Peptides against a protein of PDB entry 8HF1. Designs and how they scored, part 237

Target 1, 320 residues: chain A of PDB entry 8HF1
Amino acid sequence: NVMLYATKPTEVMVSFPHQEQVLTVTRLISAEIEKFYVSLDLMNIGVQPIRRSKSLQCLRDPSKKSFVKQLFNDFLYQMKEYGIYAASIAIISLIVEFDIKRRQAETLSVKLMHRTALTLCEKIRHLLVQKLQDMTYDDDDDNVNTEEVIMNFSTPKVQRFLMSLKVSFADKDPKDICCLVFVERRYTCKCIYGLLLNYIQSTPELRNVLTPQFMVGRNNISPDFESVLERKWQKSAIQQFRDGNANLMICSSVLEEGIDVQACNHVFILDPVKTFNMYVQSKGRARTTEAKFVLFTADKEREKTIQQIYQYRKAHNDIA

## One batch from the design tools (peptide; made by RFdiffusion4, then SolubleMPNN)

Design b2_p25_5_s3 (from b2_p25_5 with T1M E2K T6S E8K F15L E23S)
Fold by OpenDDE base, seed 4:
Structure b2_p25_5_s3 (fold): chain B 320 residues (1-320), chain A 25 residues (1-25)
Amino acid sequence: as target 1 above (320 residues)
Amino acid sequence: MKLTISEKTETVGDLSVTYEILSEE
């Protein structure tokens, strides 16, 4: 029971300004996705065979359209919450997923649907990369993976997160670091992982200090090839983190699945803490003597966040 | 239980981050 470990971490809040400025590129991308949804709704793909998972949950929409919309909605969320740079990484995950689904398509109509989704993803990727290049003054340095580009095209939340990593871990011994980063969504783990790889590589003070890994929860998806690969990846990632070969782990709500992760000295909550269980479980991983539990909040939500943490602390003290 | 907030700024190079420490009194 994760609740029994008595070491209270230092709880820290980092405020960030609300991003009011919507970039033209994000509006264009949103409009292209909306146009695609109209087209998708008009596509006649017929009723596809429902492969029931062993869990009897109808996980697959018979039309497979809901899954396509879910991926684009998750992408739009990532673009909004983490910024254009994170979106440029997130779109690659959609391309990979839709290419797999295109190859696995049992009908020509489903194959065409996934092809159309891929074409849109490539257009979105181009728009994002072009926007990232607008800040590279040198026509010859197509390298959009600089610290400056990453920072400038990240949301204030992600900027404060990256700054907090740099301030906390610059020139530290990698053995002294055991860091968890919690995100709300499964797909955000991969996106933030890719962002961190590029940021760490572009930041000399972190390059040999932080070794990130990510862990995604078990999809209740049928034991298909993807689920086997994901389980192997998850097991490998956890083992690397246990062995100290990775010192920063990005997690979604995976800790509830009985994955024993070692005691950490840093826990970052990148997304809002929505439940008491998430608060207790994530905080319960910050178990070293000088452990920090870091929350990020928009300035406009600061008072609400403080009040929520107060309520969670009170509730935790009442059950301890 | 009262929640108190204290501020701490940490700096590395040109980067500064202000932390609001949430403590119980």
Scores: peptide ipSAE 0.453, ipTM 0.898, DockQ to the pose 0.884
Fold by OpenDDE base, seed 2:
Structure b2_p25_5_s3 (fold): chain B 320 residues (1-320), chain A 25 residues (1-25)
Amino acid sequence: as target 1 above (320 residues)
Amino acid sequence: MKLTISEKTETVGDLSVTYEILSEE
């Protein structure tokens, strides 16, 4: 019995300075969202018909005030955790979603609510883009997607992540790369995907090396609310990754349910590992020889992160 | 099982990243 020593991946930690981007624009945006929440609470949208979806999951009615607040709270989280460049991409997803909901609104009051949310998103987008342009010599909108602008307006965590990608993959053969990037939230997948597209396109050493895709786990959205287009896109993204047409896949932590993802040589955990299951599942995807499992930690949380990894390793060795 | 930490710096051009390698002894 040749015990196939499953080559354990090399576990790597990258520390980053804990710096909050204290930008005037971030404070202005947060204040505008808080003012909007006060106005939203005063809006009379009437009694929404409880769509009894057969699934007992209390499907947050996407037309309710709580869903609007969730989208803006997720945006505020992304702006804080990933920076204002990532926020400029994240706000576009909100604009698209509120425009769809505005068009699908069954009542004038719900239509007005989504229109007001959309107007706020457009204002936020202008504030973000204007701040990105302040660093560019040319007033052209296309010039905000440079490596320098992306790096300067990203959080230290995202900066270290992008630096790690550049150092790991500069001028490598695309066929030798199979990379997973794990994030906590669904909307973060799209945001980091858009950021990576622009970063790769602006970085000569990566342009023909990395081809990113993203995948969102099924459980965060009822299959009833998942558009046919989103399902087609997810299937296409998975197939492109299997075929080697994409070599970097951004995934939400909800990969728990049955997506057979290829064995990877690089696994990046962009957000903190919160559960033992997430640790085992994500680490278990780094199966090639010389596979790397990369974690990011703030300097202040370094000791706590090391202790948590130790406990997860111990627990994994006791079960294996 | 003890965790040991070793540092490795990787450099491409002017860009350097320091990695902390987590090993079991």
Scores: peptide ipSAE 0.449, ipTM 0.897, DockQ to the pose 0.899
Fold by OpenDDE base, seed 3:
Structure b2_p25_5_s3 (fold): chain B 320 residues (1-320), chain A 25 residues (1-25)
Amino acid sequence: as target 1 above (320 residues)
Amino acid sequence: MKLTISEKTETVGDLSVTYEILSEE
């Protein structure tokens, strides 16, 4: 019985400072979203035009307003947790979603609701892009996608993550890299993917080293709404990672659902580990020789994070 | 099991990152 000594990954914690100062633009955006929520609550989306005879009581579908608020709340979370550069990418996903919902609207009132949400998203996008441009002194270089702009408009957590990628992978052979990045939320996968594409393109030491991809979990709502296109995209992304055409994969809870991904040499946990299962499953992907498992923590939460890791390690050793 | 913490700094050019390594005793 050759006990394959499963090489335990090196567990690493990276601390980041708490960002105390809120930018004026983030306060303005938050205030515009709150004004929109007041307007949204006053909108009557349940009135079908009276003319068709059968009183189908159009059930006030509170789910439609709730979904709009959920998307903006997720955007506000991303802006707070990842910064205004990440928010400039995240807002595009909201624009696409509200344009689809506007086109699919069965009533004029629902169409108007999604149109109003879309108009707000375009205003937010302009405010974000304008703020990113304020750092470029050269009137001629409209390129907001520089390493400097990305770093300066990212949160300390994202800055430490990008620094850790550069230190870990600068000028390495892309074949020697198999990296996973875990995030909590489904929408964060696309946002961090877009940020990484721009960062890698703007960083010469990484441009031919890292090829990112992302994987989004199944929507817990209805498996029936998972478009055939989304399932095809997930299969293609996994296959590219297996074939070595991508060497960095951004994932949410998808890997907990038993997606067979190859053994990785780096696992980054960008968001706090909330469960023992997430800890074991994500750490369990760092299986190569000298694999690293990297956690990020705010300085204020450092002691709490250490205590959580201690409890998870103890619980894992008691089961093993 | 006791958790011990050691520090390691990795540097590429002018960029340095300090890692806290979590080890078991």
Scores: peptide ipSAE 0.423, ipTM 0.888, DockQ to the pose 0.877
Fold by OpenDDE base, seed 5:
Structure b2_p25_5_s3 (fold): chain B 320 residues (1-320), chain A 25 residues (1-25)
Amino acid sequence: as target 1 above (320 residues)
Amino acid sequence: MKLTISEKTETVGDLSVTYEILSEE
């Protein structure tokens, strides 16, 4: 038995400046969402009929108000962590979700609640798109998807990530690339996927080099939130990545449970590594001889990140 | 086990990224 000593991946840290987004538009959007929460708490939606198959979410909040707040809180997180450009993509996912929930509403009060949420999302989308257009001389909607607009309206973390992709993969053979991008949250997978599609399309050096896909982890909380369409998409995305038809996979940390993904040569951790298991599993996907494991850290968190990596390496060496 | 940090800058055109390589001594 030749123990193929898998070469340890090169661990790399990329620092980015901590910038508090002091944009008037982000403050306005946050204030509009907070005003909406006050109005939402005052809404009388009545007692929801107890369905026999209680989803865990219906057990948590029979009013469904907590789910509405969760979606807007996830949006606010994406706007803060990834920037205005990413937020303009993320808001579309909320519009789709609230439109589905509005159509599925069993009561007029619940239908009105989802309609009010949808109207707020449309207002937020308009404010975001208008802000992206302020840098474009021409009112053409396609002009907001340029490399320049994407970079200028992204957080320093996302800027360094996109720069790292361009430097790592410019003019390379697509067959030589097997890349994973790990993010913390489910909704971030779709947001970063949409951002990467537009960035790759606007960047000639990456056009026809990178083909992204995304995979949302299984929602352990409620199978009712996994549409049959989402499960079909996940299976298709995994198969495309296995077949080499996609060479970059965006995934949330929930992929811990045994998706057999091929050995990758690049693993990017876009969000902070919060657990030893996430560190071992994500690093364990970087199995090629020249594999890179890339971490992103804010300058203010640099020392803490270094100490955390040291502790994870020590713990991994004690088990190996 | 000591963690050492080395810097490497990679450049494509006018774009430069500095990587901090984390090595074991």
Scores: peptide ipSAE 0.432, ipTM 0.890, DockQ to the pose 0.880

Design b2_p25_5_s4 (from b2_p25_5 with T1V T6S E7T F15L E23S E25K)
Fold by OpenDDE base, seed 4:
Structure b2_p25_5_s4 (fold): chain B 320 residues (1-320), chain A 25 residues (1-25)
Amino acid sequence: as target 1 above (320 residues)
Amino acid sequence: VELTISTETETVGDLSVTYEILSEK
């Protein structure tokens, strides 16, 4: 058991203010999605053939409506948890997915459903981008990808995360950095990856220091539905991180899948640690000398987070 | 296991981040 001899990382908590900044734009977007759900429920898309492949426990929603709703619900979660800037990136992933689904549609009704979803995504994208531009005083510099815009339109959690990256890694040697960022949801990996690319590019102190990659854990959905492309991409991303061509990896639940990731000097937990296994596995990746394990907590949840960490440490010491 | 909390502030330029270090007694 390789974990028993690892030096315990320094465990660090970063508190952030719980700001329910309910922006008007987020309310508008939520209302548009709700209107779309009403319209979606009224759509007759017919009975899709349930291809029971024996191995796929995933009940293909015969209507494919549940999948559409899931993507928008996941988007709403990203907008809430990570902010408007992250949402502007997340919506692009929905556009891509719905365009693929539209092209793959076996029926005109399903094609129309995905087309309507795409039109909504484009409207949402426009609303988000417009709001990002409202803070750019210069009408001529349509560049919403500045450090300032990213920071201002990110949630306090993401702000503290970005600040922590800048403080931790400004002007450091890229070779001395091996960083993991854990997120709860698979789609968040892509969203935060896109945000980090733009942030790093806009931050001179990080531009040549951090090279991010992301890895999406295997869907509990049959590995057969992971496109050969996604598997190749995952393998490539892992290899780049292993070879040191990337020094920051964003991942969701990857450690449960037996992916051999190297020992890291920084592990950031961007989302709340929900399980003991996730705590032990993620912390167990911070194995270098002076490794840091960084947790983010809302001020209101600080005490609960401390108590949870205490319980996890106690449980870990009882097993070790 | 008792946890002790110490605070450290790291600053780069105009950015300051306060870390709460969770140590075992």
Scores: peptide ipSAE 0.440, ipTM 0.891, DockQ to the pose 0.865
Fold by OpenDDE base, seed 2:
Structure b2_p25_5_s4 (fold): chain B 320 residues (1-320), chain A 25 residues (1-25)
Amino acid sequence: as target 1 above (320 residues)
Amino acid sequence: VELTISTETETVGDLSVTYEILSEK
């Protein structure tokens, strides 16, 4: 009965132009990753014993090669969907992960595989940073984190998202802001978090207004040592968001049943809503008076997005 | 349920964002 009186959020769609232009650097990076996959398939790393980690869920690919390919495929996705600037942040996460896996390698062949992957990531990072610097007058790494560089090297989707943040939150009281940003993938949370930190720091109107945090869904956390640090980070991030020390939370999944997050006044869906459950649960977080639920769509997919929202609204009204 | 689409533009300085508001009739 309490659900009937919840003020429905204002549902908003923001259209963005489809990006058809592929930069030479992105083509080069994709080609280097493809060459690496050919090399990786030829690597003999031996039969790794299936360490039954007591937690059933990680069918660790006995070859460990699928994990390496997954990380690079996720990176390629980030570069395509969010742009070169986001990719420059995403590649750092791969560098850290491959360095950890290199140090944890039980065999010389596995160590060499992770070292080769790491060397490729360092090359990719250099290519990305060099391209970001081509627009800066000063060769200093710090000058690539300007509002202008971030905007120019982001996809139209990310540009519209950042513009929407600036328009929505410029010079507002941080206490009046409770914002959720939903993304599809785990690695996108970290990437968009890093992008937002730099964007907010470079944007005077937002520096003292927005404090971002990120959270990854528990089901996507491998039970490895990284999972303990990530679990600590998630608990801290959730607590900061509850305490109002953070007012923007980036999430890769609808917060699992039982993570009570405060009623939000803004919910941004950065990636397409793929399921009815995601739609209902994410929209259901926009519970304040004047709450906005913002969707992003490519102009070419606008009609399809409208029809999908219509079907979700109809289905929600039939159940409610 | 019919969806009506209204367009609103919000502006801060030189920055403008156009929103399409999805309302139920």
Scores: peptide ipSAE 0.428, ipTM 0.884, DockQ to the pose 0.884
Fold by OpenDDE base, seed 3:
Structure b2_p25_5_s4 (fold): chain B 320 residues (1-320), chain A 25 residues (1-25)
Amino acid sequence: as target 1 above (320 residues)
Amino acid sequence: VELTISTETETVGDLSVTYEILSEK
């Protein structure tokens, strides 16, 4: 048995300052969401008639309020972890979801609930976009999608990630790049994709170098809620990455689904590695010569992160 | 397995990123 000594990737850690950007707009948005939760708890949605259609497990009434709260909690998490610019993209996904749920509502009370949630999302979007515009001194350039605006309204973690991309890939041949970016949450995957599209378009050194795609894990959605459109998008995104038409893939837990992705030269872990399996699987994609495996850590968590990596390496060497 | 940490800085234009390389001894 020739144990093909797989070339171990270079493991790299990038530290970032734990700065809570306490912006007034973030406090306002959080307070509006909390007020909305109080109003939502007081809403009488009524007992939905259990329509006997066996296939559509109509989520029971408590589950509908819980789902609305979950989406806003996920939004608040993204705003905290990735910043206001990322939040301005993330809120669009909530608007789309609540508009679909409003149209699919079987009762007037449920329709009104989703309409109220949608109105709050539109207000939040306006507050975010207005704050992004307040830093553009030029009244005439409504372009909130500049490199400067993206950097200034991103968290230190996202700033270090974007800086690492620019340093790693500036003016390189796109054919020599095969990059994976791992995120924990499905909504983060779409949000970071939108952020990267705008950042790459605003950064001349990355324009025509990086072509991003994204993949969302299946495990987070009942197969019944995976739109035929989302499945087609995933197949197309994977194929574009295999064909070299895309050279950067953003993934949420996709490796657990047995998706055969080619060997990559760069793997970025944007969110903390929570499991040994995630560590081994993500690191195992960095298989080319001189491959880099890049982790991001807050300065306050640096020692804990180093200790966790040490334990994962030890466990991996004991099994290998 | 002992982990050694080495520091490398990559620079492109005015942008510098400091990497901490985690190597096995």
Scores: peptide ipSAE 0.416, ipTM 0.880, DockQ to the pose 0.878
Fold by OpenDDE base, seed 5:
Structure b2_p25_5_s4 (fold): chain B 320 residues (1-320), chain A 25 residues (1-25)
Amino acid sequence: as target 1 above (320 residues)
Amino acid sequence: VELTISTETETVGDLSVTYEILSEK
C-alpha cells in the first residue's frame, strides 16, 4: 500500500497591520450614505405591484428600499475592507445596477428613488476619484491607475496581497501559473478583478504574466435575474481558466456550488476563512507539489487565525 | 498536531514580503 502522500500545500500566513482608515473622505461618504438612508425611509414609493413571477423578490424587498440599502452596505464593506481605490471600482457596479433599476422602474416614484441612489453614487465616485487625484500632479483621469496610487489607496490587506502577487509572479512564465483568489462576497470578485487589471497593467513585471478572470456566485437574492449574460460570462471565464487563457481566477464560495476548477499552484484567501468546509475545499485546490495556500490576517487577529487553522487541520486529519 | 511557524522573506527589487509558514511538528 503505497500511501500516495497527497502533496499537502505549503500553508502560508501573511500578516498586515490593522489600520483604522481614518480618512476624511471615507467618513464623508459614510455620512452621505446615512443621510441618504434617512431620506430613503421618508420616500413614499407607493404600493408596489405584486407580479406573480416576481413574488419571491417582492416578498424579499416589497419596498425595493432594502435592495438599495444592501447595495450601499456592500459598497461600504468594500471601501472598509479593500480601500478607496477598490471603492472607486465598486461604485461603478452600483451605478450600473441603479441605472438598470431606474430604466426598469414601473412607477415614477421607484424611478425617482433609483435616480436619487444613482446621483449619490455619482457624487461618491467623484469624491473617490478626487481623492485618488490628490496624489497626482496631473489632472488626467488615467493617472489614478498607477501602481503607486493603487497601493497607497488600498488597505494593508490588499497591499500585502498585491505585494505577494508581485513577489510570487514577477517575470514568471504565464504557463507555470495557476492561481485562485478566494473572496467572501460576490461583488468583491468584480471589484478585485478591476483592481487587478489596473495593477497588472501598471506593473511591468506582471504585465503579460497574469491574466485575471473572476467567477461570481449564484445570485441568492434574485436567481431569476442572473442575466443570461452573467451565466454566459461565468462559463466563458471558467473555460478560459481551464484552457490556460486566464491563469488567475477570483472566486467567491462558488466551489461549494460544484464548479470544478483545475489543480492550482497558488491559492490566496483574501478574506477570513469562516468555515471548515471553505478551508478544506480551497486548500484542496492547491494540489501541485509546490502549491502555496496563502492566508491574510490582521496582526490583532493573528493568534486567533493560527488557532483556527490548527483546529481545521486537526479536524481534517480526524476525517482523512 | 503542533504547528510550528517559520518565516521566509521573498524579495523582488526593493519589494520584500515576509511569509509565515505553518508546518506540522
Scores: peptide ipSAE 0.417, ipTM 0.879, DockQ to the pose 0.873

